Peptides against a protein of PDB entry 6J07. Designs and how they scored, part 4

Target 1, 107 residues: chain A of PDB entry 6J07
Amino acid sequence: GQRGWFCGSVSQDLRQFWVAEGGTISDPRAADFLFSCDASHPDTLRIYQSLDYIEDNATVFHAYYLSAVANAKIKNSVALGHFILPPACLQKEIRRKIGSFIWEQDQ

## One batch from the design tools (peptide; aimed at target 1 E55 D56 L80 L90)

Design b1_p9_7_s1 (made by RFdiffusion4, then SolubleMPNN; from b1_p9_7, 5 letters changed)
Fold by OpenDDE base, seed 2:
Structure b1_p9_7_s1 (fold): chain B 107 residues (1-107), chain A 9 residues (1-9)
Amino acid sequence: as target 1 above (107 residues)
Amino acid sequence: WFIPKLVIP
């Protein structure tokens, strides 16, 4: 299934798009995908502090992925892996290695 | 490094 959890930082429009494409919305424990627009939001911080995340059994994705899918001619052409949202404490080093994140670039 | 949760249909 396509069960998604959404941080409070994610707009209702993106949530509605998820549902329109056949997804459902669930709590983090039941979710297959975790979406956020803010690594510093309390909802997202609780995910990073969870046992599942600490044990490397979960990944948070930036919800801009859904915007990219919505605007793509071919939905499968958008790679989910490009939208991994790591904790804020790691982002500076990641930018040094791979450059700015996609969601930080001009639309 | 990071993995998504297991997707169950």
Scores: peptide ipSAE 0.044, ipTM 0.629, DockQ to the pose 0.251
OpenDDE base, seeds 1, 3, 4, 5: peptide ipSAE 0.043, 0.040, 0.040, 0.040; ipTM 0.625, 0.656, 0.654, 0.653; seed 1 fails the geometry check

Design b1_p9_7_s2 (made by RFdiffusion4, then SolubleMPNN; from b1_p9_7, 4 letters changed)
Fold by OpenDDE base, seed 5:
Structure b1_p9_7_s2 (fold): chain B 107 residues (1-107), chain A 9 residues (1-9)
Amino acid sequence: as target 1 above (107 residues)
Amino acid sequence: WRIPKLVIP
């Protein structure tokens, strides 16, 4: 199965969807996927400060990915890469090069 | 590009 960690910024509905789709919820160290809705949330900031993240062995994804999957006609059509949630210090530069994040457009 | 953790089935 797929193990996911969820920042406190993620709604219970999205967590329930993850479980309904066969996922389990775990602590960050055991998790395969890390979900957050707020790069400035203390939970997410602790992830960014972890050795796994600093050494590029972990990525934080915006939990809106799960909402997109839930609403998609084809589940596999949603690209996880579009939902990378970088630290706040990088977001401005990314917006300049690629444009606004998908969760900023659809929410 | 940061990679997610290895998925262990």
Scores: peptide ipSAE 0.045, ipTM 0.654, DockQ to the pose 0.228
OpenDDE base, seeds 1, 2, 3, 4: peptide ipSAE 0.043, 0.045, 0.042, 0.044; ipTM 0.652, 0.652, 0.665, 0.653; seed 2 fails the geometry check

Design b1_p9_8 (made by RFdiffusion4)
Pose (drawn by RFdiffusion4):
Structure b1_p9_8 (pose): chain A 107 residues (1-107), chain P 9 residues (1-9)
Amino acid sequence: as target 1 above (107 residues)
Amino acid sequence: SLKKPFFPS
């Protein structure tokens, strides 16, 4: 049983794969998986500003997780943690902090 | 800051 919803800014291909394969597939408003290909001004904001996100009851994953699984053998591997999709307001700093050298570590 | 991630089964 894997319920999941997709923001408006998600390739139909990814939605089709979700429908085709996985646990028992369903796609309600709340669901169990929260997928998006965007974090700027799409329906995804409705997750980031929910009390569930604040209380650590919601994590948004990039929908390309489904693309990675589709290009994996079946469903193995492809850990979720790699596809955490944080709010866009954070992404600029997240990339810099990760990409910076050890002699920099600006903060 | 980053929130604690939630991973469904």

Design b1_p9_8_s1 (made by RFdiffusion4, then SolubleMPNN; from b1_p9_8, 4 letters changed)
Fold by OpenDDE base, seed 1:
Structure b1_p9_8_s1 (fold): chain B 107 residues (1-107), chain A 9 residues (1-9)
Amino acid sequence: as target 1 above (107 residues)
Amino acid sequence: PLRKPFYPA
């Protein structure tokens, strides 16, 4: 199944949506998806500092993806790749090249 | 169903 880890920065509503869509909630080691709403949250920072992340074997996604999916009219129309949440130290450079993140546009 | 990650943990 779809196993997800959630940073403490993610609302209960989004966690509930994940479960309602067939997902389960797990620790980061067992998770297939890592969700966060705050790259500076201690929970997320621990992910960025892990060897799995440093070795490019893990990706953190902004949980706003789940909100976008919930509001989408077309199945599978929301691109998960648009919701990659990089460490704060990289975000300024990314914004310079590709513009503001999608979760920033709608907040 | 949700899309799969590029680099699953």
Scores: peptide ipSAE 0.045, ipTM 0.691, DockQ to the pose 0.147
OpenDDE base, seeds 2, 3, 4, 5: peptide ipSAE 0.044, 0.045, 0.040, 0.036; ipTM 0.680, 0.689, 0.674, 0.644; seed 5 fails the geometry check

Design b1_p9_8_s2 (made by RFdiffusion4, then SolubleMPNN; from b1_p9_8, 4 letters changed)
Fold by OpenDDE base, seed 2:
Structure b1_p9_8_s2 (fold): chain B 107 residues (1-107), chain A 9 residues (1-9)
Amino acid sequence: as target 1 above (107 residues)
Amino acid sequence: ALRKPYFPP
């Protein structure tokens, strides 16, 4: 199924949307998707420091993906890959290569 | 490729 873990930085509204769309909420180890709104939040930092992440077995996504899905005319038209949330130490270099992140363009 | 499933069941 769609099991998701949520950083404390993610609003309750987005969590509720996830559940309303058929998702469940789990711990990071059992989760299929990891969502965060803040790469510097302690919850997210623990993910980045985990062996699963270090060994490239986990990806963190910005929870703005869920907002984009909620507002999209076609929900499956939103590409999850555009919402990868890397550690803060890598974000500057990524912006240099591909531009600002989607969640930074709309506020 | 993304780690953790991209294609949810």
Scores: peptide ipSAE 0.057, ipTM 0.708, DockQ to the pose 0.246
OpenDDE base, seeds 1, 3, 4, 5: peptide ipSAE 0.049, 0.048, 0.042, 0.051; ipTM 0.709, 0.702, 0.688, 0.704

Design b1_p9_8_s3 (made by RFdiffusion4, then SolubleMPNN; from b1_p9_8, 4 letters changed)
Fold by OpenDDE base, seed 1:
Structure b1_p9_8_s3 (fold): chain B 107 residues (1-107), chain A 9 residues (1-9)
Amino acid sequence: as target 1 above (107 residues)
Amino acid sequence: SLRKPYYPK
């Protein structure tokens, strides 16, 4: 199956959607997907500080991805790659080059 | 419509 870890910043509704779509919830070590709504939350910071993340063996995604999937009208139209959540220290530079993140835009 | 992570463990 698809195993996901959720930062404390993620709402229960989004967690429930993940489970409804066939996912399970696990600790970060066992998880395939890591979801967060706050790059500065202590839970997420611990992920960024982990050896797995530093060595590019893990990706953190903004949980707004799940909301986008839930509301999508076209099958497979939501691109997961647009929801990569980088550490806060990198976000300003990214916004300067490519604009605001998708979760910061009003849909 | 879940997808694979870019950097799977």
Scores: peptide ipSAE 0.052, ipTM 0.714, DockQ to the pose 0.132
OpenDDE base, seeds 2, 3, 4, 5: peptide ipSAE 0.050, 0.051, 0.052, 0.051; ipTM 0.715, 0.716, 0.714, 0.719; seed 4 fails the geometry check

Design b1_p9_8_s4 (made by RFdiffusion4, then SolubleMPNN; from b1_p9_8, 4 letters changed)
Fold by OpenDDE base, seed 5:
Structure b1_p9_8_s4 (fold): chain B 107 residues (1-107), chain A 9 residues (1-9)
Amino acid sequence: as target 1 above (107 residues)
Amino acid sequence: SLRKPYYPP
């Protein structure tokens, strides 16, 4: 199974969808996926400050990915890479080069 | 190049 950690910024509906799709919820150390809706949330900040993240062994994804999956007409058509949630200090530069994030466009 | 997820899931 797929294990996911969820920041407190993620709605219960998205968490329930994850479980309904066969996922389980775990602490960040055991999780395969880290989901957040807020790079400035204390839970997410603790992830960014962790050794796993600093050493590039962890990635935080915006939980809007789950909403996109739920609404996708074609299964496996949603690219997880489009939902990387970087620390706030990197977001301006990313927007300059790539454009606004998907969750900013659709929400 | 995305870290976490990792194999095995």
Scores: peptide ipSAE 0.059, ipTM 0.709, DockQ to the pose 0.238
OpenDDE base, seeds 1, 2, 3, 4: peptide ipSAE 0.049, 0.056, 0.052, 0.048; ipTM 0.698, 0.709, 0.704, 0.693; seed 2 fails the geometry check

## One batch from the design tools (peptide; aimed at target 1 A31 G81)

Design b1_p10_1 (made by RFdiffusion4)
Pose (drawn by RFdiffusion4):
Structure b1_p10_1 (pose): chain A 107 residues (1-107), chain P 10 residues (1-10)
Amino acid sequence: as target 1 above (107 residues)
Amino acid sequence: VPDPLLHRSS
């Protein structure tokens, strides 16, 4: 049983794969998986500003997780943690902090 | 690899 919803800014291909394969597939408002290909001004904001996100009851994953699984053998591997999709207001700094050298570590 | 939590719907 894997319920999941997709923001408006998600390729139909990824939705189709979700429908085709996985646990028992359903796609309600709340669901168990929260997928998006955007974090700027799409329906995804409705997750980031929910009490569930604040209370650590919601994590948004990039929908390309489904693309990675579709290009994997079946469903094995492809750990979720690689597809955490943080709020866009954070992304600029997340990339810099990760990409910076050890002699920099600016903060 | 970070172990994130899935959405906990009511």

Design b1_p10_1_s1 (made by RFdiffusion4, then SolubleMPNN; from b1_p10_1, 7 letters changed)
Fold by OpenDDE base, seed 2:
Structure b1_p10_1_s1 (fold): chain B 107 residues (1-107), chain A 10 residues (1-10)
Amino acid sequence: as target 1 above (107 residues)
Amino acid sequence: TPKPKLAKAP
């Protein structure tokens, strides 16, 4: 099974979609996926401050990924890598080099 | 629908 942790910034609709697709919801330590909609949310900040994250054993993804999956016409057409949610301190630099994040674009 | 891939180290 796929275990996901959700920041408080993530809507119940997206959480419910995750469960409907066969996922379960867990604490960050047990989770296989970490979802957030806000890198500055206290919940997400705690993840960034965790040993697992600091030691590069965890990645936070923007929960908009789930919305993209829900609306996708082709299986596996949504690339999870496009939804990596880095700490706020890195986002501005990333935008400068790569462009606006996908969740910031009109879709 | 597409599913996410494992992203956290076991």
Scores: peptide ipSAE 0.052, ipTM 0.711, DockQ to the pose 0.281
OpenDDE base, seeds 1, 3, 4, 5: peptide ipSAE 0.057, 0.049, 0.049, 0.045; ipTM 0.712, 0.715, 0.704, 0.689; seeds 1, 4 fail the geometry check

Design b1_p10_1_s2 (made by RFdiffusion4, then SolubleMPNN; from b1_p10_1, 6 letters changed)
Fold by OpenDDE base, seed 3:
Structure b1_p10_1_s2 (fold): chain B 107 residues (1-107), chain A 10 residues (1-10)
Amino acid sequence: as target 1 above (107 residues)
Amino acid sequence: VPKPKLQKAK
């Protein structure tokens, strides 16, 4: 099974979807996926400050990915890589180069 | 429903 950690910023609905699809919820250290809806949330900030993240052994994804998957018409059409959630300090520069994040386009 | 998978190992 897939283990996921969820920031407090993630709605209960998205958490429930994760579980409904066979996922389990765990602490960040045991999790295979780290989900957040807010890079500035204290929970997410603690991830960014962790040794695993600093050493590039962890990635935080925007939980909107789960919503996109749920609504996808074609399997595998949703690219997980488009939902990487970087620290807030990097987002402005990324938007300048690539454009608005996908979760910002749909919401 | 497509399921997520790790892009990079944690």
Scores: peptide ipSAE 0.058, ipTM 0.705, DockQ to the pose 0.146
OpenDDE base, seeds 1, 2, 4, 5: peptide ipSAE 0.054, 0.055, 0.054, 0.057; ipTM 0.709, 0.700, 0.704, 0.705

Design b1_p10_1_s3 (made by RFdiffusion4, then SolubleMPNN; from b1_p10_1, 6 letters changed)
Fold by OpenDDE base, seed 1:
Structure b1_p10_1_s3 (fold): chain B 107 residues (1-107), chain A 10 residues (1-10)
Amino acid sequence: as target 1 above (107 residues)
Amino acid sequence: VPKPKLRKAP
């Protein structure tokens, strides 16, 4: 099993799914995955301001990834890399070059 | 893009 940290912006349902799939919930230091639904949430901002993140040793993923996994017929068909959640200050430029984020398309 | 700690399913 893997350890995950969850921003306060993530619903209890998604947290419960993570645990049901064998994951555990931990603090950001111990976590293997960092999940958030809001790049502007204070919890997530603290991650972006951490030395681990600034030094490119941590990645935040949009928790909608878990919803996509839950609804996928093929277990490994959901690409985690498509759910990277960058700081809000970078998102406008990313959308201009690549297009809307996958969680924005599905919501 | 920052490096993820791990990319492994639970």
Scores: peptide ipSAE 0.068, ipTM 0.726, DockQ to the pose 0.223
OpenDDE base, seeds 2, 3, 4, 5: peptide ipSAE 0.057, 0.058, 0.064, 0.064; ipTM 0.734, 0.737, 0.735, 0.732

Design b1_p10_2 (made by RFdiffusion4)
Pose (drawn by RFdiffusion4):
Structure b1_p10_2 (pose): chain A 107 residues (1-107), chain P 10 residues (1-10)
Amino acid sequence: as target 1 above (107 residues)
Amino acid sequence: PTATPRTGPH
């Protein structure tokens, strides 16, 4: 049983794969998986500003997780943690902090 | 890395 919803800014291909394969597939408003290909001004904001996100009851994953699984053998591997999709207001700093050298570590 | 899917009420 894997319920999941997609923001408006998600390739139909990814939705189709979700429908085709996985646990028992359903796609309600709340669901169990929260997928998006955007974090700027799409329906995804409705997750980031929910009390569930604040209370650690919601994590948004990039929908390309489904693309990675589709290009994996079946469903194995492809850990979720690689597809955490944080709010866009954070992304600029997340990339810099990760990509910076050890002699920099600016903060 | 690991992550947890949604755990909020339905």

Design b1_p10_2_s1 (made by RFdiffusion4, then SolubleMPNN; from b1_p10_2 with R6Y H10L)
Fold by OpenDDE base, seed 4:
Structure b1_p10_2_s1 (fold): chain B 107 residues (1-107), chain A 10 residues (1-10)
Amino acid sequence: as target 1 above (107 residues)
Amino acid sequence: PTATPYTGPL
């Protein structure tokens, strides 16, 4: 299914879009997708510190993905993989090698 | 293409 967890940093509008598209909202342990707008938010930090995440069984996505989908003419045109939200400590290296994140370009 | 993500223990 489409069970999503949302960091407190994610707006209600994006949460509502998720639900409108058929998603449900759950706790992190039951979620299929983890969304955040802030890698430094305490909610997200707790995810990064969890065993599931440390063992590479979890992925956090920037909730801007939902905004991109909402505004896209074709939903499939938005690649979820481009919205992986890594811990802040890794972001600098990623920017150096790949460039700024999509959500930073448009927000 | 990016595979469908799945969170939680495998």
Scores: peptide ipSAE 0.040, ipTM 0.658, DockQ to the pose 0.449
OpenDDE base, seeds 1, 2, 3, 5: peptide ipSAE 0.036, 0.039, 0.038, 0.039; ipTM 0.662, 0.668, 0.660, 0.680

Design b1_p10_2_s2 (made by RFdiffusion4, then SolubleMPNN; from b1_p10_2, 3 letters changed)
Fold by OpenDDE base, seed 2:
Structure b1_p10_2_s2 (fold): chain B 107 residues (1-107), chain A 10 residues (1-10)
Amino acid sequence: as target 1 above (107 residues)
Amino acid sequence: PSATPYTGPL
């Protein structure tokens, strides 16, 4: 699928890039991808609080992924999995074990 | 985390 939902924290530029690359923008329930730049944003929090997410049927990705893709020679060289945006309650522990998130390093 | 998301775009 090519449907993406965007948290209000995501810039219009990144949204436009998504569309320019063939994506469409949809509501969370219809989306294939959920993008956010802020795990604490109310829009994203509503995703984390949704039954779909609680039941591990949804994943939120940091929209910086789109920027990384835009800057890459090979689009597929950017691993989407590196841009999983977990709830704030998990981020501290993840940073402790794995290190800073990619978006924190570059943006 | 959830299963691998669908392909495309990008």
Scores: peptide ipSAE 0.043, ipTM 0.680, DockQ to the pose 0.154
OpenDDE base, seeds 1, 3, 4, 5: peptide ipSAE 0.040, 0.039, 0.037, 0.041; ipTM 0.673, 0.665, 0.660, 0.686

Design b1_p10_2_s3 (made by RFdiffusion4, then SolubleMPNN; from b1_p10_2, 4 letters changed)
Fold by OpenDDE base, seed 3:
Structure b1_p10_2_s3 (fold): chain B 107 residues (1-107), chain A 10 residues (1-10)
Amino acid sequence: as target 1 above (107 residues)
Amino acid sequence: PSATPATHPK
């Protein structure tokens, strides 16, 4: 589906882009996609603490994905998997292994 | 549609 939940850390512009592309905005339980710009935001923390997430039935994506899609010149060239937003407690180790996250790189 | 890939749903 095209139902998305947005952390309060996500700008109104990105939310509007989602809707403009045919998406709808819903609560986390009904959402197909979960977007956040801050793993430490209380809204996102509640997601990480939910049963769905703990049981690996939910993924949080960095909302910068939407910006990347908006600016991409090649259709479908942006991989959603590159925008998985893990809990803050795991990010340091992940950076050590695979480098800085794409949303942290120079634009 | 590029922002809503069906292969990555919750």
Scores: peptide ipSAE 0.049, ipTM 0.692, DockQ to the pose 0.158
OpenDDE base, seeds 1, 2, 4, 5: peptide ipSAE 0.045, 0.041, 0.045, 0.042; ipTM 0.688, 0.693, 0.695, 0.692

Design b1_p10_2_s4 (made by RFdiffusion4, then SolubleMPNN; from b1_p10_2, 4 letters changed)
Fold by OpenDDE base, seed 1:
Structure b1_p10_2_s4 (fold): chain B 107 residues (1-107), chain A 10 residues (1-10)
Amino acid sequence: as target 1 above (107 residues)
Amino acid sequence: PTAEPATHPL
């Protein structure tokens, strides 16, 4: 199983899906994956401010990844890399270069 | 570390 941390912005349904698929929920330091639905949420901001994140040893993913997996015929067909959630201050520039984020398109 | 993994979490 994998360990995941969840921002308070993530719904209980997505957390429950994570657990149902064999994941466990942990604090950020113990987590293998960090999930959030809001780059501006205080929980996520604390991650972005952490030394691990600043040193590029941490990545935050949009929890919509879990919804995409739940809806996919083959769960490993969903590319996690499409769900990297950058700080809000970078999102506008990223959208300009590569287009809207997948979670914005599918909502 | 929580960098982008080589394998999918699920």
Scores: peptide ipSAE 0.193, ipTM 0.762, DockQ to the pose 0.151
OpenDDE base, seeds 2, 3, 4, 5: peptide ipSAE 0.187, 0.188, 0.183, 0.178; ipTM 0.760, 0.759, 0.759, 0.756

Design b1_p10_3 (made by RFdiffusion4)
Pose (drawn by RFdiffusion4):
Structure b1_p10_3 (pose): chain A 107 residues (1-107), chain P 10 residues (1-10)
Amino acid sequence: as target 1 above (107 residues)
Amino acid sequence: LNVEPKPLRP
C-alpha cells in the first residue's frame, strides 16, 4: 500500500509510472508519498507550510525518484534520501555548502 | 541516504 500525491508541476509520465507500478497505488490529498518537481510557487508550498512538515511528518521527494526507479531494474536500489526536495529558499545555500571546498566552508 | 517517507496526517 503506497498512497501518493503529485503537485501540479509534475510530468504526467511520472504520474503514469506511479499508477502503473509499486505497492497498491492510490493518490489522495494526504497520502504516504509526497512528490513534486518544483518547490517555488506550486501546490508543494501547501506541504512545506503544513504543521506536518513543521512536526517532521512530511518530507517532499522530487518526482524524478520515479524516473530513477523506472530506469532501475525494477524497484530495488534508488534510495529515497537522494530525492529529498527542500524548500527552494534553502536550495541555493544547500548546493553551495555541499559544493564548497574544504578550505572554504563559508557560514 | 536511507530515508522513509513521511505521510500527511488525514

Design b1_p10_3_s1 (made by RFdiffusion4, then SolubleMPNN; from b1_p10_3, 3 letters changed)
Fold by OpenDDE base, seed 5:
Parts: sequence; C-alpha cells; structure tokens
Structure b1_p10_3_s1 (fold): chain B 107 residues (1-107), chain A 10 residues (1-10)
Amino acid sequence: as target 1 above (107 residues)
Amino acid sequence: PVVEPKPLTP
C-alpha cells in the first residue's frame, strides 16, 4: 500500500477515494505522497518550511490529481507530474512559461 | 526535485 498525507484543505471525499483505492493516511514524515489543495494553507506551508522539503526530499501534489484519476478511463494515464503544487512564490513564473495549472482549468 | 512516486494502483 501507499501512504499519503493530506492538508486540511483537501476534502473528505478525496481522502475517502484514496483509502478506497487502497491507500492509507499518515503523517507527513511517514507519507509517500503529500496532497494539498492550497499552497497558502498553514498545513502546506509547514511542509514547505520542513527540512525534508528544503533539502528537496519531498514533493507536494495538488489533490485534484485524485479527482482526475477517479474520472479517468485509464487511471494510470493521469500524469502525476502535472499536479506538482509548488510554493506560491513560484506559481506566477510557472504560469508564465507553461500556462495555468490543470486544477485551475478543470476545477 | 524528488523522483515522481509511483501512482496509486488498485
């Protein structure tokens, strides 16, 4: 099984989907995946400020990834890399180069 | 950056 941590900004429905698909919920240190819907949420900010994240040993993903997986005909066709949730300070530059994030387009 | 984790599979 895969372990996930969820920011308080993530809905209970998405958490339930994670568990229904065989995932478990853990604290950030034990988790394999870190999910958030808000880079400015205090929970997520604490991740960005953690030693693991600062040392580039952690990645935060937007929880909309789970919604995309739930709606996909082929679940493994959803690219997790498209759902990386960077700190707010980087988002403007990313939008300038790549365009709006997927969760902003389809959410 | 961290290597992309393997997505959850049923």
Scores: peptide ipSAE 0.039, ipTM 0.630, DockQ to the pose 0.126
OpenDDE base, seeds 1, 2, 3, 4: peptide ipSAE 0.038, 0.033, 0.039, 0.036; ipTM 0.631, 0.622, 0.628, 0.621

Design b1_p10_3_s2 (made by RFdiffusion4, then SolubleMPNN; from b1_p10_3, 5 letters changed)
Fold by OpenDDE base, seed 3:
Structure b1_p10_3_s2 (fold): chain B 107 residues (1-107), chain A 10 residues (1-10)
Amino acid sequence: as target 1 above (107 residues)
Amino acid sequence: PEVAPRPLTP
């Protein structure tokens, strides 16, 4: 099974999709996947401010990944790496180099 | 590229 934590910014629909696909919901310490829809949400900020995250032992993903998976015609065609959600302080520079994030383009 | 998940440690 896959264990996921969800920021309060993530809709109940996306959480339900996760569970429907076989995932479970857990606290951040136990979770394999950390999902958020808002890098500025207090729940997500607490992750970014943790020693584990600062020491590169945690990754936050944008929950739009789940929507992309739900809508994908080909299984495994959605790359999780494209949905890494960095702290807001880094996003401007990333957009300059890579362009707008996928969730900004499609939603 | 695909990235392996990195959970927080207790």
Scores: peptide ipSAE 0.041, ipTM 0.653, DockQ to the pose 0.740
OpenDDE base, seeds 1, 2, 4, 5: peptide ipSAE 0.039, 0.041, 0.036, 0.041; ipTM 0.658, 0.658, 0.627, 0.652

Design b1_p10_3_s3 (made by RFdiffusion4, then SolubleMPNN; from b1_p10_3 with L1P N2V)
Fold by OpenDDE base, seed 5:
Structure b1_p10_3_s3 (fold): chain B 107 residues (1-107), chain A 10 residues (1-10)
Amino acid sequence: as target 1 above (107 residues)
Amino acid sequence: PVVEPKPLRP
């Protein structure tokens, strides 16, 4: 199974979906996937400040990815890379180059 | 930005 950590900003419904799909929930150090809905949430900020993240050994994804997977006709059609949740300091530059984030468009 | 999740562990 895949191990995921969830920021407090993520709804219980999305957490339950993760578990229903065979995932488990763990602390950030043990997790393979880190999910958040708020780059400014204290839980997420602690991730950004961690050595694993600073050394590019961790990525935070917006939990809206799970909602997209749940609603997709083909589960594998949802690209995880579209849901990277970077620190606030990088978001403006990313929007300038790529456009608004998916979660900003669909939510 | 980081584009990969943490490595999968056996």
Scores: peptide ipSAE 0.091, ipTM 0.702, DockQ to the pose 0.277
OpenDDE base, seeds 1, 2, 3, 4: peptide ipSAE 0.088, 0.087, 0.070, 0.042; ipTM 0.702, 0.701, 0.706, 0.655; seed 2 fails the geometry check

Design b1_p10_3_s4 (made by RFdiffusion4, then SolubleMPNN; from b1_p10_3, 4 letters changed)
Fold by OpenDDE base, seed 5:
Structure b1_p10_3_s4 (fold): chain B 107 residues (1-107), chain A 10 residues (1-10)
Amino acid sequence: as target 1 above (107 residues)
Amino acid sequence: PEVAPKPLTP
């Protein structure tokens, strides 16, 4: 199964979609996926400050990934890697190099 | 959804 943790910034609708697709909700330590909609939310900041994240054993994804999956017409056409949510301090540089994040374009 | 470990597999 797929276990997901959700920042408080993620809507109930996206959480419900995750569960409807067979996912379960867990704490960050047990989760296979970490979802957030806000790199500055206290919940997400705690992830960035955790040993797992600092040691590169965790990745945070923008929960808009789930919305993109829900709306996709082709199975597996949505690339999870496009939805990596880095700390706010890195986002400006990333935008400069590769453009705005997908969740900023479509939301 | 796409299957991946907690750290994204390159």
Scores: peptide ipSAE 0.075, ipTM 0.685, DockQ to the pose 0.223
OpenDDE base, seeds 1, 2, 3, 4: peptide ipSAE 0.070, 0.071, 0.050, 0.039; ipTM 0.668, 0.671, 0.673, 0.630; seeds 1, 2 fail the geometry check

Design b1_p10_4 (made by RFdiffusion4)
Pose (drawn by RFdiffusion4):
Structure b1_p10_4 (pose): chain A 107 residues (1-107), chain P 10 residues (1-10)
Amino acid sequence: as target 1 above (107 residues)
Amino acid sequence: VPNPSTHRPP
């Protein structure tokens, strides 16, 4: 049983794959998986500003997780943690902090 | 690899 919802800014291909394969597939408002290909001004904001996100009851994953699984053998591998989709306001700094050299570490 | 949690609806 894997319920999941997709923001408006998600390729139909990814939705189709979700429907086609996985646990028992359903796509309600709340659901168990929160997928998006955006984090700027789409329906996804409604997750980031929910009490569930604040209380660590919601994590938004990039919908390309489904693309990675579709290009994997079946469902194995492809850990979720690689597809954590943080709020866009954070992304600029997240990339810099990760990409910076050890002699920099600016903060 | 981070071990995140999936959504937890009431």

Design b1_p10_4_s1 (made by RFdiffusion4, then SolubleMPNN; from b1_p10_4, 4 letters changed)
Fold by OpenDDE base, seed 1:
Structure b1_p10_4_s1 (fold): chain B 107 residues (1-107), chain A 10 residues (1-10)
Amino acid sequence: as target 1 above (107 residues)
Amino acid sequence: VPQPKPARPP
C-alpha cells in the first residue's frame, strides 16, 4: 500500500480522499509520500531539516495534487512532478524561472 | 530529480 504523511496544514477532506483511494497515514519516517499545503508550517519545516530531505532522499508534495486527482477523468493523468513543494526560500527563484506553481494558479 | 521517500511510484 501507499503510506502518506500529512502536514497539519492539509485538510481532513484530502486526508480522507487518500484513505478512500487505498492509502494509509503514517509518520514521516515510514511514509512513501509527504504532503503539505504550507512550506512554512512547522511540520513541513521539520521535514526540510531532516537528513533524508537534505540528502535528496525525500520530496514534499503539495496536497493539492490529491484534489487534482479527485477531479481527473483519466487515471494517472495528473503529473505528480508538478506538485513538488520546495522550501519557501527557493520558491521565489523557481517562480522566476518556471512560473507560478499550479496550486497557486487555482487559488 | 526529486522523488518520493522512498523512491517509489504512486
Scores: peptide ipSAE 0.108, ipTM 0.735, DockQ to the pose 0.241
OpenDDE base, seeds 2, 3, 4, 5: peptide ipSAE 0.070, 0.065, 0.090, 0.080; ipTM 0.732, 0.735, 0.739, 0.737

